# Designs tried in a protein design run: peptides against a protein of PDB entry 5HDT. Part 1

Every score and structure here is a prediction.

Target 1, 163 residues: chain A of PDB entry 5HDT
Amino acid sequence: MVVKTFMDMDQDSEEEKELYLNLALHLASDFFLKHPDKDVRLLVACCLADIFRIYAPEAPYTSPDKLKDIFMFITRQLKGLEDTKSPQFNRYFYLLENIAWVKSYNICFELEDSNEIFTQLYRTLFSVINNGHNQKVHMHMVDLMSSIICEGDTVSQELLDTV
Target 2, 163 residues: chain A of PDB entry 5HDT as posed
Amino acid sequence: MVVKTFMDMDQDSEEEKELYLNLALHLASDFFLKHPDKDVRLLVACCLADIFRIYAPEAPHTSPDKLKDIFMFITRQLKGLEDTKSPQFNRYFYLLENIAWVKSYNICFELEDSNEIFTQLYRTLFSVINNGHNQKVHMHMVDLMSSIICEGDTVSQELLDTV
Unless a header shows other numbers, all headers, positions and changes below count from the first letter of the chain.
Peptide ipSAE was made for these designs. It is ipSAE averaged over its two directions, with the distance scale d0 held at 1.0 Angstrom where the peptide's residues are scored. Compare it between designs on one protein only; published cut-offs may not apply.
A fold fails the geometry check if it doesn't show the stated peptide or something in it is severely misdrawn.

## One batch from the design tools (peptide; aimed at target 1 F52 F109)

Design b1_p8_1 (made by RFdiffusion4)
Pose (drawn by RFdiffusion4):
Formats: sequence, C-alpha cells, structure tokens
Structure b1_p8_1 (pose): chain A 163 residues (1-163), chain P 8 residues (1-8)
Amino acid sequence: as target 2 above (163 residues)
Amino acid sequence: SFKMRVEP
C-alpha cells in the first residue's frame, strides 16, 4: 500500500510530502535495507526510488553514510532484473525505470565513495542483461549510465573498464 | 540541491 501512495504522489503535493516525510526517512532504516525477506527489500527499494522522485532536487536523507547505504542497497536489488520469468520481475523493472527517469544516482556525485558505487552499478547492469530483456530495459540502463558520465565530474579508469 | 529531474 505504501508503494502505491508513493508511486501516485506528486512533487507538487507539499501537504502529503510533509505528512509522509517521517515515513520516508524511516523506510531507509537498516531494518529494511538488510531485511532477509526478498519481497520486503524489493518493496522498500521501490519506495526509496519514488521518495527520491518526489523530493527532488532536495532529497530528505542528508547523512552521507546513510545515503551511501541506500544506493548500494538499490544496486543489490537490481540483480533481480536477471530473472525475467519471476512474477516479481515487473516490480524490478519499475525500480529500473524509476531511477533511470529520475537520475537518482546523480546524488552520489558528492559522496566520497562515488566511484565504488558507480563501478558496482555498472558491473551489476552488465551482469544482469540477457536475451530476456526487451529494448525498454536496454534503454533505461543507457539512460541511467549515460547521466553518470555526461553530468559527472570525471570517469575513472576502473569505471571506464566496466564498459 | 542535486542533479535530478524535476517535473514541470
């Protein structure tokens, strides 16, 4: 249910944002990022993605250490894109479609461990892509990775090598 | 502020 309201919410709705702001900060808790249940991490990942969409360009989570935990957690969930036969696939696709449209990972440019995050993101995307994915999956991955290069400060040799 | 997309 929380996924639907965060999906339908708008960047304009200042009222609903101030109301759900405390929940958005809470969903990033370590209780969720490390929850052993696969279905819970997926739902939380979709929420954190819209939470970045709704509050842009000013995200609610300000702690860099915590901000790092979230984007590495999201990268681990993108591994679910590989199983195109799973009933949960379309939800992993929604996650990919969202962070691609919002360019949420660009928040990491300011983090000290940006290169580790972007490198692990690239490796993951190149390791999950297979013949089961339609062109929309390919398109969203390019949009996601292109923004990091075009709008980033630099490209390390390590990140360039993952391509 | 971050380099993210904003809706019109």

Design b1_p8_1_s1 (made by RFdiffusion4, then SolubleMPNN; from b1_p8_1, 3 letters changed)
Fold by OpenDDE base, seed 4:
Structure b1_p8_1_s1 (fold): chain B 163 residues (1-163), chain A 8 residues (1-8)
Amino acid sequence: as target 1 above (163 residues)
Amino acid sequence: SYKMYVKP
């Protein structure tokens, strides 16, 4: 399965990275980002997170518009962290852990609409944080937000004031 | 070492 393929791939798998590049690009298509099934969208988000991980520090997506779509998409999926009792919670956790560790949102600093993306991310995280989450979840949420703050020379003061 | 994304 596609999910397992990218999940099991590491950053040093150069031949595999080349082999699955077209698949990685295809997974960011509107077909997947706008898929009507929320569970499918979660799987897509996890795959995209893995793709960012595998290709770090050079994501395979070169279009600024596409990158914005992807990160806004991932941000929307993080809302699923609100239900700690959901059978899909572990996948939401995986998504959170991945993007926090890899610092994939740092890609957004190269985007014109970075402040919009970060604003939506912070709003989403604060809307779900402290909802029965264990310490690991809290740690990843804090790591994700603090990484952007610490790295963000281009982050607006207005955004920082809303945090 | 594990690669991560950094600001430009």
Scores: peptide ipSAE 0.575, ipTM 0.933, DockQ to the pose 0.235
OpenDDE base, seeds 1, 2, 3, 5: peptide ipSAE 0.567, 0.567, 0.570, 0.574; ipTM 0.931, 0.931, 0.933, 0.933

Design b1_p8_1_s2 (made by RFdiffusion4, then SolubleMPNN; from b1_p8_1 with F2Y R5Y)
Fold by OpenDDE base, seed 3:
Structure b1_p8_1_s2 (fold): chain B 163 residues (1-163), chain A 8 residues (1-8)
Amino acid sequence: as target 1 above (163 residues)
Amino acid sequence: SYKMYVEP
């Protein structure tokens, strides 16, 4: 399975990283980002998060427009964190944990529309935070938001008003 | 060591 392939791969697996690079690029295509099945989109998001992890600190996606699409896509998937009783919650947690730890959203600082991406991320996180989340979920959300604020030097007033 | 996306 493609999902397991990237999940089990580490950053030092140079031969495997080269072997599956074309697959990683293919997974970011519009076919997968705009897939009609929400469960498929979640799996795609997890794969993309793993790809960012595996290839850190140099993501294999070179197009700024593609990177924007990917992070807006991942942000939309994070809405699924709201329902802690969902059968897919563990995958949403995996997505959150991954992007918080790897700091993949820091790639967005190089994009012209970084403020738009961060604003949507913060709005999404604040919309899904609830008392049903355990401490680990809250910590990852806070870590993700704090890291962006601390490392960013071009935060818009709109983003500041959102926080 | 584990690599992350941080400014050089």
Scores: peptide ipSAE 0.552, ipTM 0.922, DockQ to the pose 0.252
OpenDDE base, seeds 1, 2, 4, 5: peptide ipSAE 0.550, 0.551, 0.551, 0.551; ipTM 0.921, 0.922, 0.921, 0.922

Design b1_p8_1_s3 (made by RFdiffusion4, then SolubleMPNN; from b1_p8_1, 3 letters changed)
Fold by OpenDDE base, seed 3:
Structure b1_p8_1_s3 (fold): chain B 163 residues (1-163), chain A 8 residues (1-8)
Amino acid sequence: as target 1 above (163 residues)
Amino acid sequence: SYKLYVEP
């Protein structure tokens, strides 16, 4: 399975990283980002998060427009964190944990529309936070938001109003 | 050790 392939791969697996690079690029295509099945989109998001992890600190996606699409896509998937009783919650948790740890959203600082991406991320996280989440979920959300604020040198007024 | 996305 493609999902397991990237999940089990580490950063030092140079031969495997080269072997599956074309697959990583293919997974970011519009076919997958705009897939009609929400469960497929979640799996794609997890794969993309793993790809960012595996290839850090140099993600294989070179197009700024593609990177924007990917992070807006991942942000939309995070809405699924709201329902802690969902059968897919563990995958949503995996997505959150990964992006918080790897700091993949820091790639967005190089994008012209970084403030738009971060604003949407913060709005999404605040919309899904609830008392049903355990401490680990809350900590990952806070870590993700705090890291962006601390490492960013330009923050829009809209983002400041959201926080 | 893991490499992360941080500013140089």
Scores: peptide ipSAE 0.540, ipTM 0.919, DockQ to the pose 0.232
OpenDDE base, seeds 1, 2, 4, 5: peptide ipSAE 0.535, 0.536, 0.536, 0.534; ipTM 0.918, 0.918, 0.918, 0.918

Design b1_p8_1_s4 (made by RFdiffusion4, then SolubleMPNN; from b1_p8_1, 3 letters changed)
Fold by OpenDDE base, seed 5:
Parts: structure tokens; C-alpha cells; sequence
Structure b1_p8_1_s4 (fold): chain B 163 residues (1-163), chain A 8 residues (1-8)
């Protein structure tokens, strides 16, 4: 299974990283990003998060447009965090935990549309935060948002005013 | 060590 393959892979597995590079690139195709099945999109998002983790600090995606598409895609999936009772919540948690820990969204600072991406991320997170989330979920959300603010010198005042 | 994405 593709999901398990990337989930179990670590950053030091150079031979495996080379072996599955084409698969990683393929997972970012429109076929997967625009897949009609919501559960499939969640799995794709988790795989992409793992790919960012595995290849850190250099993501394998070289196209700025593709990177933008990926992060906008991941951001859309985070909306699923709003339902803490969903059977898929654990996967949404995994996605959040991963991107927060690895700080994958920091890649976006290299993109000209970073403010758009961050704005969408913050809007999404603020829309899903609720009292049903446990401390760990809240911590990851805060870590994710704080990291971007602290590390980014290109974050617009408009975004800061939203926070 | 575990690698992360950090801004320069």
C-alpha cells in the first residue's frame, strides 16, 4: 500500500527515497489532487505530508505552481478536523501533526503566492478550532500558525491582522 | 538528526 510505504519510510532511507521518487511525483498529479473521493483525497494528503517529511529539507516537487496546488490541497483537507467524532479524524490528526512538526508549510515562503496560501491556512484552522479538540490538536494548530508567523519575513500585515 | 523545513 502506498500510504503505508511512505508512512514507514524515514529520512535516511536514501535508496528507498530514490526508488519511490517517481511515485511521489505522481501522487501530486491532478488525478489525485482532484480525486472525487473525499477519503482518497485525505489519504493523498497524508502521503504528501509524509513525502515532505521524508525528503526534508528539500521537497521533491520543483514546480512552484505544483507546490502551490499541493498546499492549497492540503489546506482544504484540514477542514476535516472540525468533526472530532468522525471515523477519519485520526487521519486528519496525523496530517496536522505531521505538517506542524515538519513545518512543511515553510516551503511556501519561496512561493510568490505565499500570503494567499497562509491566509487560506489560517482561515481554515480558525474555522475548525472547537472545544471538542484535545490539547494535542490545539497545540499542533498553534505550533503550525506560530511557526509561520515567527519564521516568515514576508508575511503580510493583512495576514497578521487576521490572527 | 531529524530534518525540518526552516527559513533562512
Amino acid sequence: as target 1 above (163 residues)
Amino acid sequence: SYKMYVEK
Scores: peptide ipSAE 0.534, ipTM 0.910, DockQ to the pose 0.240
OpenDDE base, seeds 1, 2, 3, 4: peptide ipSAE 0.528, 0.533, 0.531, 0.530; ipTM 0.908, 0.907, 0.909, 0.909

Design b1_p8_2 (made by RFdiffusion4)
Pose (drawn by RFdiffusion4):
Structure b1_p8_2 (pose): chain A 163 residues (1-163), chain P 8 residues (1-8)
Amino acid sequence: as target 2 above (163 residues)
Amino acid sequence: SFKRYNGS
């Protein structure tokens, strides 16, 4: 249910945002980022993605240590894109489609561990892509990775090598 | 208008 409301919410709805702001901060709790259930981490990942969409360009989570935990957690969930036969695939696709459209990972430019995050993101995307993915998956991955290069400060040799 | 996390 919370996924649907966060999916349908708008950046304009200041009323609903102030209301659900406490829940958005809570969904980033370590209880969820490390929940052993695969289905829960997936749902939480979709919420955190829209939570970044709704509150842009000013995200609610301000702690850099916590902000790092979230984007590494999301990268781990993008592993689910590989199984195109799973019933949960379209939800992993929604996650990819969302962080690609919103450019949520660009928040990490200011984090000290930005290179580790972007490098692990690139490796993951190149390791999950297969012949089961349509061109929309390819397109979203390019949009996601292009923004990090074009709008970033620099490109390390390590990140360039993952390409 | 819609907003995104663009670089500086």

Design b1_p8_2_s1 (made by RFdiffusion4, then SolubleMPNN; from b1_p8_2, 6 letters changed)
Fold by OpenDDE base, seed 2:
Structure b1_p8_2_s1 (fold): chain B 163 residues (1-163), chain A 8 residues (1-8)
Amino acid sequence: as target 1 above (163 residues)
Amino acid sequence: MKKYFLGK
């Protein structure tokens, strides 16, 4: 299983990182990003998050357009955090935990459309945040949002209006 | 664990 493969991989596994590099690149293809099954898209998002983790601090994706697509894709999946009783909630939690801890969205600061990505992220998070989430979920959401503000030199007015 | 940072 691809999901398990990347989840169990260590950052220091250089031979494995090289071996699965092509798979990592293919997982970012439109076939997977636009897959009609929402559960498959969630698994893809988790794999992509793991790929960012494994290859940190240098993601294997070199195309700015592809990176934008990936982060917009991951952002869309985070809407699944709204249902805490979903059988897939733990995977949504994993996705949130990963991107917050790894700080993968910091890659977006090097993209021309960073403000668009961050705006969509904040709007998505604010739309799903509720008192039904446990403390850890809240912590990761806060960490993710505050980290971006702290790391960025400037933020768009649109993002400020969202907060 | 290595993470992504902006700058140094």
Scores: peptide ipSAE 0.494, ipTM 0.890, DockQ to the pose 0.586
OpenDDE base, seeds 1, 3, 4, 5: peptide ipSAE 0.486, 0.482, 0.420, 0.492; ipTM 0.888, 0.885, 0.894, 0.893

Design b1_p8_2_s2 (made by RFdiffusion4, then SolubleMPNN; from b1_p8_2, 6 letters changed)
Fold by OpenDDE base, seed 5:
Structure b1_p8_2_s2 (fold): chain B 163 residues (1-163), chain A 8 residues (1-8)
Amino acid sequence: as target 1 above (163 residues)
Amino acid sequence: MLKYFRGK
């Protein structure tokens, strides 16, 4: 299973990273990003998060447009965090935990549309935060948002006003 | 040690 393959891979597996690079690139195709099945999209998002983790600090995706598509895609999936009772919540948690810990959204600072991406991320996170989330979920959300503010010099005042 | 992405 592709999901398990990337999830179990560590950052020091250079030979494996080379072997699965084409698969990683393929997973970012429109076929997967625009897949009609919501659960498939979640799995794709988790795989992409793992890919960023594995290849950190250098993303294997070289196209700025593709990177934008990926992060906008991941952001859309985070909406699923709102339902803490969903059977898929654990996967949404995994996605959040991964991107917060690896700080994958920091890649976006190299993109000209970073403010758009961050704005969408913050709007999404604020829309899903609720009292049903445990401390770990809240911590990851805060870590993710705080990291972007602290690490970036291009964060717009509009975004800061949202916080 | 975990490698992570740095901001600008």
Scores: peptide ipSAE 0.512, ipTM 0.920, DockQ to the pose 0.847
OpenDDE base, seeds 1, 2, 3, 4: peptide ipSAE 0.496, 0.061, 0.508, 0.500; ipTM 0.917, 0.749, 0.917, 0.916

Design b1_p8_2_s3 (made by RFdiffusion4, then SolubleMPNN; from b1_p8_2, 5 letters changed)
Fold by OpenDDE base, seed 5:
Structure b1_p8_2_s3 (fold): chain B 163 residues (1-163), chain A 8 residues (1-8)
Amino acid sequence: as target 1 above (163 residues)
Amino acid sequence: MLKFYRGK
C-alpha cells in the first residue's frame, strides 16, 4: 500500500527515497488532488505530508504552481478536523501532527502566493477549532500558526489581523 | 534528528 510505504519511511532512507521519487511526484497529479472520493483525498494528503517529511528540507516538487496546488489541497483537507467523532479523525490528526512537526508550510514562503495560502490555512484552522479537541490537537494548531508568523517576513498585516 | 523546513 502506497500510504503505508511513505508512512513507514524515514528521512535517512536515501535509496528508498530515490526509488519512490516518481511515485511521490505522481501523487501530486491532478488525478489525485481532484479525486472525487473524500477519503481518497485524505489519504493522498497524508501521503503528501509524509513525502514532505521524508524529503525535508528539500521537497521533491519543483514547480511553484504545483506546490501551491498541494498546499491549498492539504488546507482543504484540514476542514475534516472539525468533527472529532468521525471515524477518519485519526487520519486528520495525523495530517495535522505531521505538517506541524516538520513545518511543511514553511515551503510556501518561497512562493509568490504565500499570503493567499497562509490566509486560507488560518481561516480553515480557526473555523475548525472547537472545545471537543484535546490538548494535543490544540497544541499542533497553535504550533502550526505560530511557526508561520515567526518564520516569515512576508506575512501580511491582513493575516496578522486575523490572528 | 528530525529535519524540518525553515521559513524565509
Scores: peptide ipSAE 0.604, ipTM 0.930, DockQ to the pose 0.844
OpenDDE base, seeds 1, 2, 3, 4: peptide ipSAE 0.592, 0.601, 0.590, 0.059; ipTM 0.928, 0.928, 0.926, 0.739

Design b1_p8_2_s4 (made by RFdiffusion4, then SolubleMPNN; from b1_p8_2, 5 letters changed)
Fold by OpenDDE base, seed 5:
Structure b1_p8_2_s4 (fold): chain B 163 residues (1-163), chain A 8 residues (1-8)
Amino acid sequence: as target 1 above (163 residues)
Amino acid sequence: MIKFYRGK
């Protein structure tokens, strides 16, 4: 299973990273990003998060347009965090935990549309935060947002006003 | 040690 393959891979697996590079690139195709099945899209997002983790600090995606598409895609999936009782919540948690841990969104600072991406991320996170989330979920959300504010010099005042 | 992405 592709999901398990990337989930179990670590950052030091150089031979495996080379072996599965083409698969990683293929997973970012429109076929997967625009897949009609919501659960498939969640799995794709988790795989992409793992790919960012595995290849850190250099993501394998070289196209700025593709990177933008990926992060906008991941941001849309994070909306699923709003329902803490969903059977799929654990996968949404995994997605959040992963991208927060390796600070995946910091890649976006190299993109000209970074403010758009960050704005969408913050709007999404603030929309899903609720009292049903445990401390770990809140921690990851805060870590993700704080990292972007602290690491970037291109964060707009508009975004800061949202915080 | 986990590598992570740095901001601009």
Scores: peptide ipSAE 0.622, ipTM 0.936, DockQ to the pose 0.836
OpenDDE base, seeds 1, 2, 3, 4: peptide ipSAE 0.611, 0.621, 0.615, 0.615; ipTM 0.933, 0.936, 0.933, 0.934

Design b1_p8_3 (made by RFdiffusion4)
Pose (drawn by RFdiffusion4):
Structure b1_p8_3 (pose): chain A 163 residues (1-163), chain P 8 residues (1-8)
Amino acid sequence: as target 2 above (163 residues)
Amino acid sequence: SPFKNYSR
């Protein structure tokens, strides 16, 4: 249910945002980012993605240590894109489609560990892509990774090597 | 209103 309301919410709805702001901060709790259930982490990942969409360009989570935990958590969930036969695939696709459209990862430019995050993101995307993915998956991955390079300060040799 | 994101 919370996934649907966060999916349907708008950046304009200041009323609903102030209301659900406390829940948005809570869904980033370590209880969820490390929940052993695969289905829960997936739902939480979709929420955190729309939570970044709704509140842009000013995200609610301000702690850099916590902000790092979220984007590394999201990268681990993108591993689910590999199984195109799973019933949960379309939800992993929604997650990819969202962070690609929103350019949520660009928040990490200011984090000290930005290179580790972007490198692990690139490695993951190149390790999950297979012949089961349509061109929309390819397109979203390019949109996601292109923004990091074009709008970033620099490209380390390590990140360039993952390409 | 216009859409917003983390694009520089």

Design b1_p8_3_s1 (made by RFdiffusion4, then SolubleMPNN; from b1_p8_3, 4 letters changed)
Fold by OpenDDE base, seed 4:
Structure b1_p8_3_s1 (fold): chain B 163 residues (1-163), chain A 8 residues (1-8)
Amino acid sequence: as target 1 above (163 residues)
Amino acid sequence: GPFKSFSK
């Protein structure tokens, strides 16, 4: 995996964005999303988060089904935030920080199954939130959730009541 | 340029 390539790339790197577009699309394949290694899946999630950052405000993934798969995949990885003592925690933090900053989940408002995605996200976040997290982690979690609530006209009250 | 997000 070319993790460092996307991590070091910025939004103004137009030539590189064009060059690595095919790689970005390839990283969203089932091969990577369903990779048997948990650490690899985390790296894939971080790469996908970086890809959303780099290409914002235009996601390179055009398939609604693929976008749903990606965000459900990222949501599953966020479960790893629960263990603050894990050697991989810093990478989970990176993932959280990125998606909160980039507001990548706002892409989901255009998806038919947005409520399902947001429901799983909120349930996941509240399941991992604990007093062992520092203020920055809590801030990113709140920013992530509040952005969706505040900007989402399609987020139903029923969804919020069931979370 | 300024950072761009997926914010509405």
Scores: peptide ipSAE 0.587, ipTM 0.942, DockQ to the pose 0.962
OpenDDE base, seeds 1, 2, 3, 5: peptide ipSAE 0.582, 0.578, 0.571, 0.582; ipTM 0.942, 0.941, 0.939, 0.941

Design b1_p8_3_s2 (made by RFdiffusion4, then SolubleMPNN; from b1_p8_3, 4 letters changed)
Fold by OpenDDE base, seed 4:
Structure b1_p8_3_s2 (fold): chain B 163 residues (1-163), chain A 8 residues (1-8)
Amino acid sequence: as target 1 above (163 residues)
Amino acid sequence: GPFKTFSK
């Protein structure tokens, strides 16, 4: 898997963005989203986060169903933040930092099932937040959640009450 | 250019 390719790419790499667009689309396939290896799924999530970063503010995925699958997938990976002593924690941190900075979940406002996605995100984040996380981790978690709340005119009060 | 996000 070519994780480094997208990690090293920036938003102004127009020729590279065009060149690797098909790879970006392929990485969102069920083969990768449902990969049996947990570590591979984490790498896929990081790669997808990088893809959102690179192509911001225009996601290369046009299917609403695919976008939902991707964000539900990323949300499931964030559960790995719970163990700060895990060898993979730094990669989970990378994932969190990226999606918080890029505000990729704001794409979900265009989806019919946005409330479902945001609900799962918030439940996941609050389930993994603990005192073992350093200030940076907490900051990214807060930034991620607050961006959705502050910019979400489509986020229902019912969602906020159930979280 | 400036870093772009998906902010509304």
Scores: peptide ipSAE 0.581, ipTM 0.941, DockQ to the pose 0.953
OpenDDE base, seeds 1, 2, 3, 5: peptide ipSAE 0.574, 0.575, 0.570, 0.576; ipTM 0.940, 0.939, 0.938, 0.940

Design b1_p8_3_s3 (made by RFdiffusion4, then SolubleMPNN; from b1_p8_3, 6 letters changed)
Fold by OpenDDE base, seed 1:
Structure b1_p8_3_s3 (fold): chain B 163 residues (1-163), chain A 8 residues (1-8)
Amino acid sequence: as target 1 above (163 residues)
Amino acid sequence: MEFKTFAK
């Protein structure tokens, strides 16, 4: 229910955005981010990605610590892209497509620990990327990384050299 | 309406 609610919502749905704001905030709680079920965590990540999409360019999460937790959490879920034969691969693809399209990781430039987040993102993507991925997966991975590099005035060159 | 992103 929650997954479909945010998935079907667009950026112009002002009344719905206001109605489900509290739910959006609650989905970023430790209860969901640390849920023991990996399938639940994937659904949570997709919901969070949709929330960023819906509320762009103003994320409803205002705490820098919470934003860091969210992006580190989303990054961990991207490991699931490695197994292209998984029944959950389509949801991992949805997650990747969304964050690349919305450029949600660009929020991290406002965070003090942005370098840590970007480092983990790049390491994760390079660990799962392979020739078995179709063109769209590769495109989204490239779009995601290149957008950060192109806008990364605060990203150290040393960091980019070590990933 | 134009699709909005978090890019600056």
Scores: peptide ipSAE 0.640, ipTM 0.943, DockQ to the pose 0.945
OpenDDE base, seeds 2, 3, 4, 5: peptide ipSAE 0.608, 0.623, 0.627, 0.621; ipTM 0.937, 0.941, 0.942, 0.941

Design b1_p8_3_s4 (made by RFdiffusion4, then SolubleMPNN; from b1_p8_3, 5 letters changed)
Fold by OpenDDE base, seed 4:
Structure b1_p8_3_s4 (fold): chain B 163 residues (1-163), chain A 8 residues (1-8)
Amino acid sequence: as target 1 above (163 residues)
Amino acid sequence: GPFKSFAK
């Protein structure tokens, strides 16, 4: 499956990265980002997260508009972290762990609408944080938010006040 | 090589 292909690939797989580049671009199409199936959207988000991991520090997506769409899409999926008893929780955890580790949202600093993206991310994370989450989940959430705040000279005080 | 992130 496509999900397994990207999940098993590492950053040094140069030949595979070249081979699957077109697939990576295809996965960011509106067809997948707007897929009606919630579980499919989660799988797409995980694939996109893996793609960012594999191609770091250079995202294969060159369109600022597409990048914005992707991160807004990923942010929406993170809402699924709220239900720790969901059968899909482990996949939501994977998504969170990946984006926190890869620091993929740091790409957004180069985007015009970075503050909008970060605002939605923070609101989403704080909306889903609960005492049912284990320490690892909390650590990833904190790492994700901290990496953005600490690195961002472009992060406005207005954004911080909104959080 | 070492893991690379998008951190600046």
Scores: peptide ipSAE 0.665, ipTM 0.954, DockQ to the pose 0.954
OpenDDE base, seeds 1, 2, 3, 5: peptide ipSAE 0.653, 0.657, 0.646, 0.659; ipTM 0.953, 0.953, 0.951, 0.953

Design b1_p8_4 (made by RFdiffusion4)
Pose (drawn by RFdiffusion4):
Structure b1_p8_4 (pose): chain A 163 residues (1-163), chain P 8 residues (1-8)
Amino acid sequence: as target 2 above (163 residues)
Amino acid sequence: STLMRVEP
């Protein structure tokens, strides 16, 4: 249910945002980012993605250490894109489609470990892409990775090598 | 700065 409300919410709805702001901060808890259940991490990942969409360009989570945990957690969930036969695939696709449209990962430009995050993101996307993915998956991955290069400060040799 | 997308 929380996924639906966060999916339908708008950046304009200041009322609903102030109301659900405490829940948005809570869903980033370590209880969820490390929950052993695959279905829970997936749902939480979709919420954190819309939570970044709704509150842009000013995200609610301010702690850099915590902000790092979230985007590395999301990258681990993007591994689910590989199994195109799973019933959960379309939810992993929604996650990819969202962080691609919102350019949420650009928040990491300011983090000290940005290169590790972007490198691990690139490796993951190139390791999950297969013949089961339609052109929309290819398109969203390019949109996601293009923003990091075009709008970033620099490109390390390590990140360039993953391409 | 605007690092994320803003809806019109």

Design b1_p8_4_s1 (made by RFdiffusion4, then SolubleMPNN; from b1_p8_4, 5 letters changed)
Fold by OpenDDE base, seed 3:
Structure b1_p8_4_s1 (fold): chain B 163 residues (1-163), chain A 8 residues (1-8)
Amino acid sequence: as target 1 above (163 residues)
Amino acid sequence: KIYLYVEP
């Protein structure tokens, strides 16, 4: 299974990283980012998060437009965190934990539309935060938002108004 | 060594 392949792979597995590089690139295609099935899109988002982890600090996606599409895509999936009783919540948690720890959104600082991406991320996170989330979920959300504010020198007033 | 997306 593709999901398990990337989830179990380490950053120092150079031979495996080379072997599955073409698969990593294919997973970011419009076919998967615009897949009609919500559960498939969640699996794709988790794979993309793992790919960022595995290839850090050099993600295999070189196109700025593709990177923007990927992070806007991941941001949309995070809306699924709202329902803590969903059968897929554990996968949403995995996605959140990964991107918070790896700091994959820091890639967006190199993009022209970084403020748009961060604003959408913050609005999404604040829209899904609720008292049903445990301390770990809250911690990852705060870590993700705080890291971007601390690392960013070009944060827009619109983003600051959102916080 | 663990790699993250941060400035070196």
Scores: peptide ipSAE 0.552, ipTM 0.924, DockQ to the pose 0.269
OpenDDE base, seeds 1, 2, 4, 5: peptide ipSAE 0.025, 0.022, 0.024, 0.021; ipTM 0.592, 0.603, 0.591, 0.599

Design b1_p8_4_s2 (made by RFdiffusion4, then SolubleMPNN; from b1_p8_4, 5 letters changed)
Fold by OpenDDE base, seed 2:
Structure b1_p8_4_s2 (fold): chain B 163 residues (1-163), chain A 8 residues (1-8)
Amino acid sequence: as target 1 above (163 residues)
Amino acid sequence: KVYLYVEP
């Protein structure tokens, strides 16, 4: 199973990282990013988050356009955090925890459209944040947003208006 | 060593 394979892999697994590199690249294809099944898209997002974790500090995706697509895709999946009672909530939590811990969105600072990505992320997070989330969810959301503000040299006016 | 996406 692809999901389990990447989830169980660590950053020091050099031979496995090389072995599964092509799979990692294929998972970022439009076929998966635009898959019609929302549960499949969530699994893809988790895999992509794991791929960023595994290959840190150098993501295997070299195309700026592809990176933008990936982060916009991941951002869209975070909307699923709104329903804490969903059977898939634990996977949404995993996604949030991973991207917050790994600081994968910091890759976006190298992208021309970083402000668009961050703005969309903040809008999404603020739309789903509620008092029904436990402390860990809140912590990861805060960590994710704070890291971007702290690491960024400039913040767009649109992003400031969102906060 | 744990690697994250942060600039040194």
Scores: peptide ipSAE 0.544, ipTM 0.919, DockQ to the pose 0.244
OpenDDE base, seeds 1, 3, 4, 5: peptide ipSAE 0.539, 0.542, 0.543, 0.541; ipTM 0.919, 0.920, 0.919, 0.920

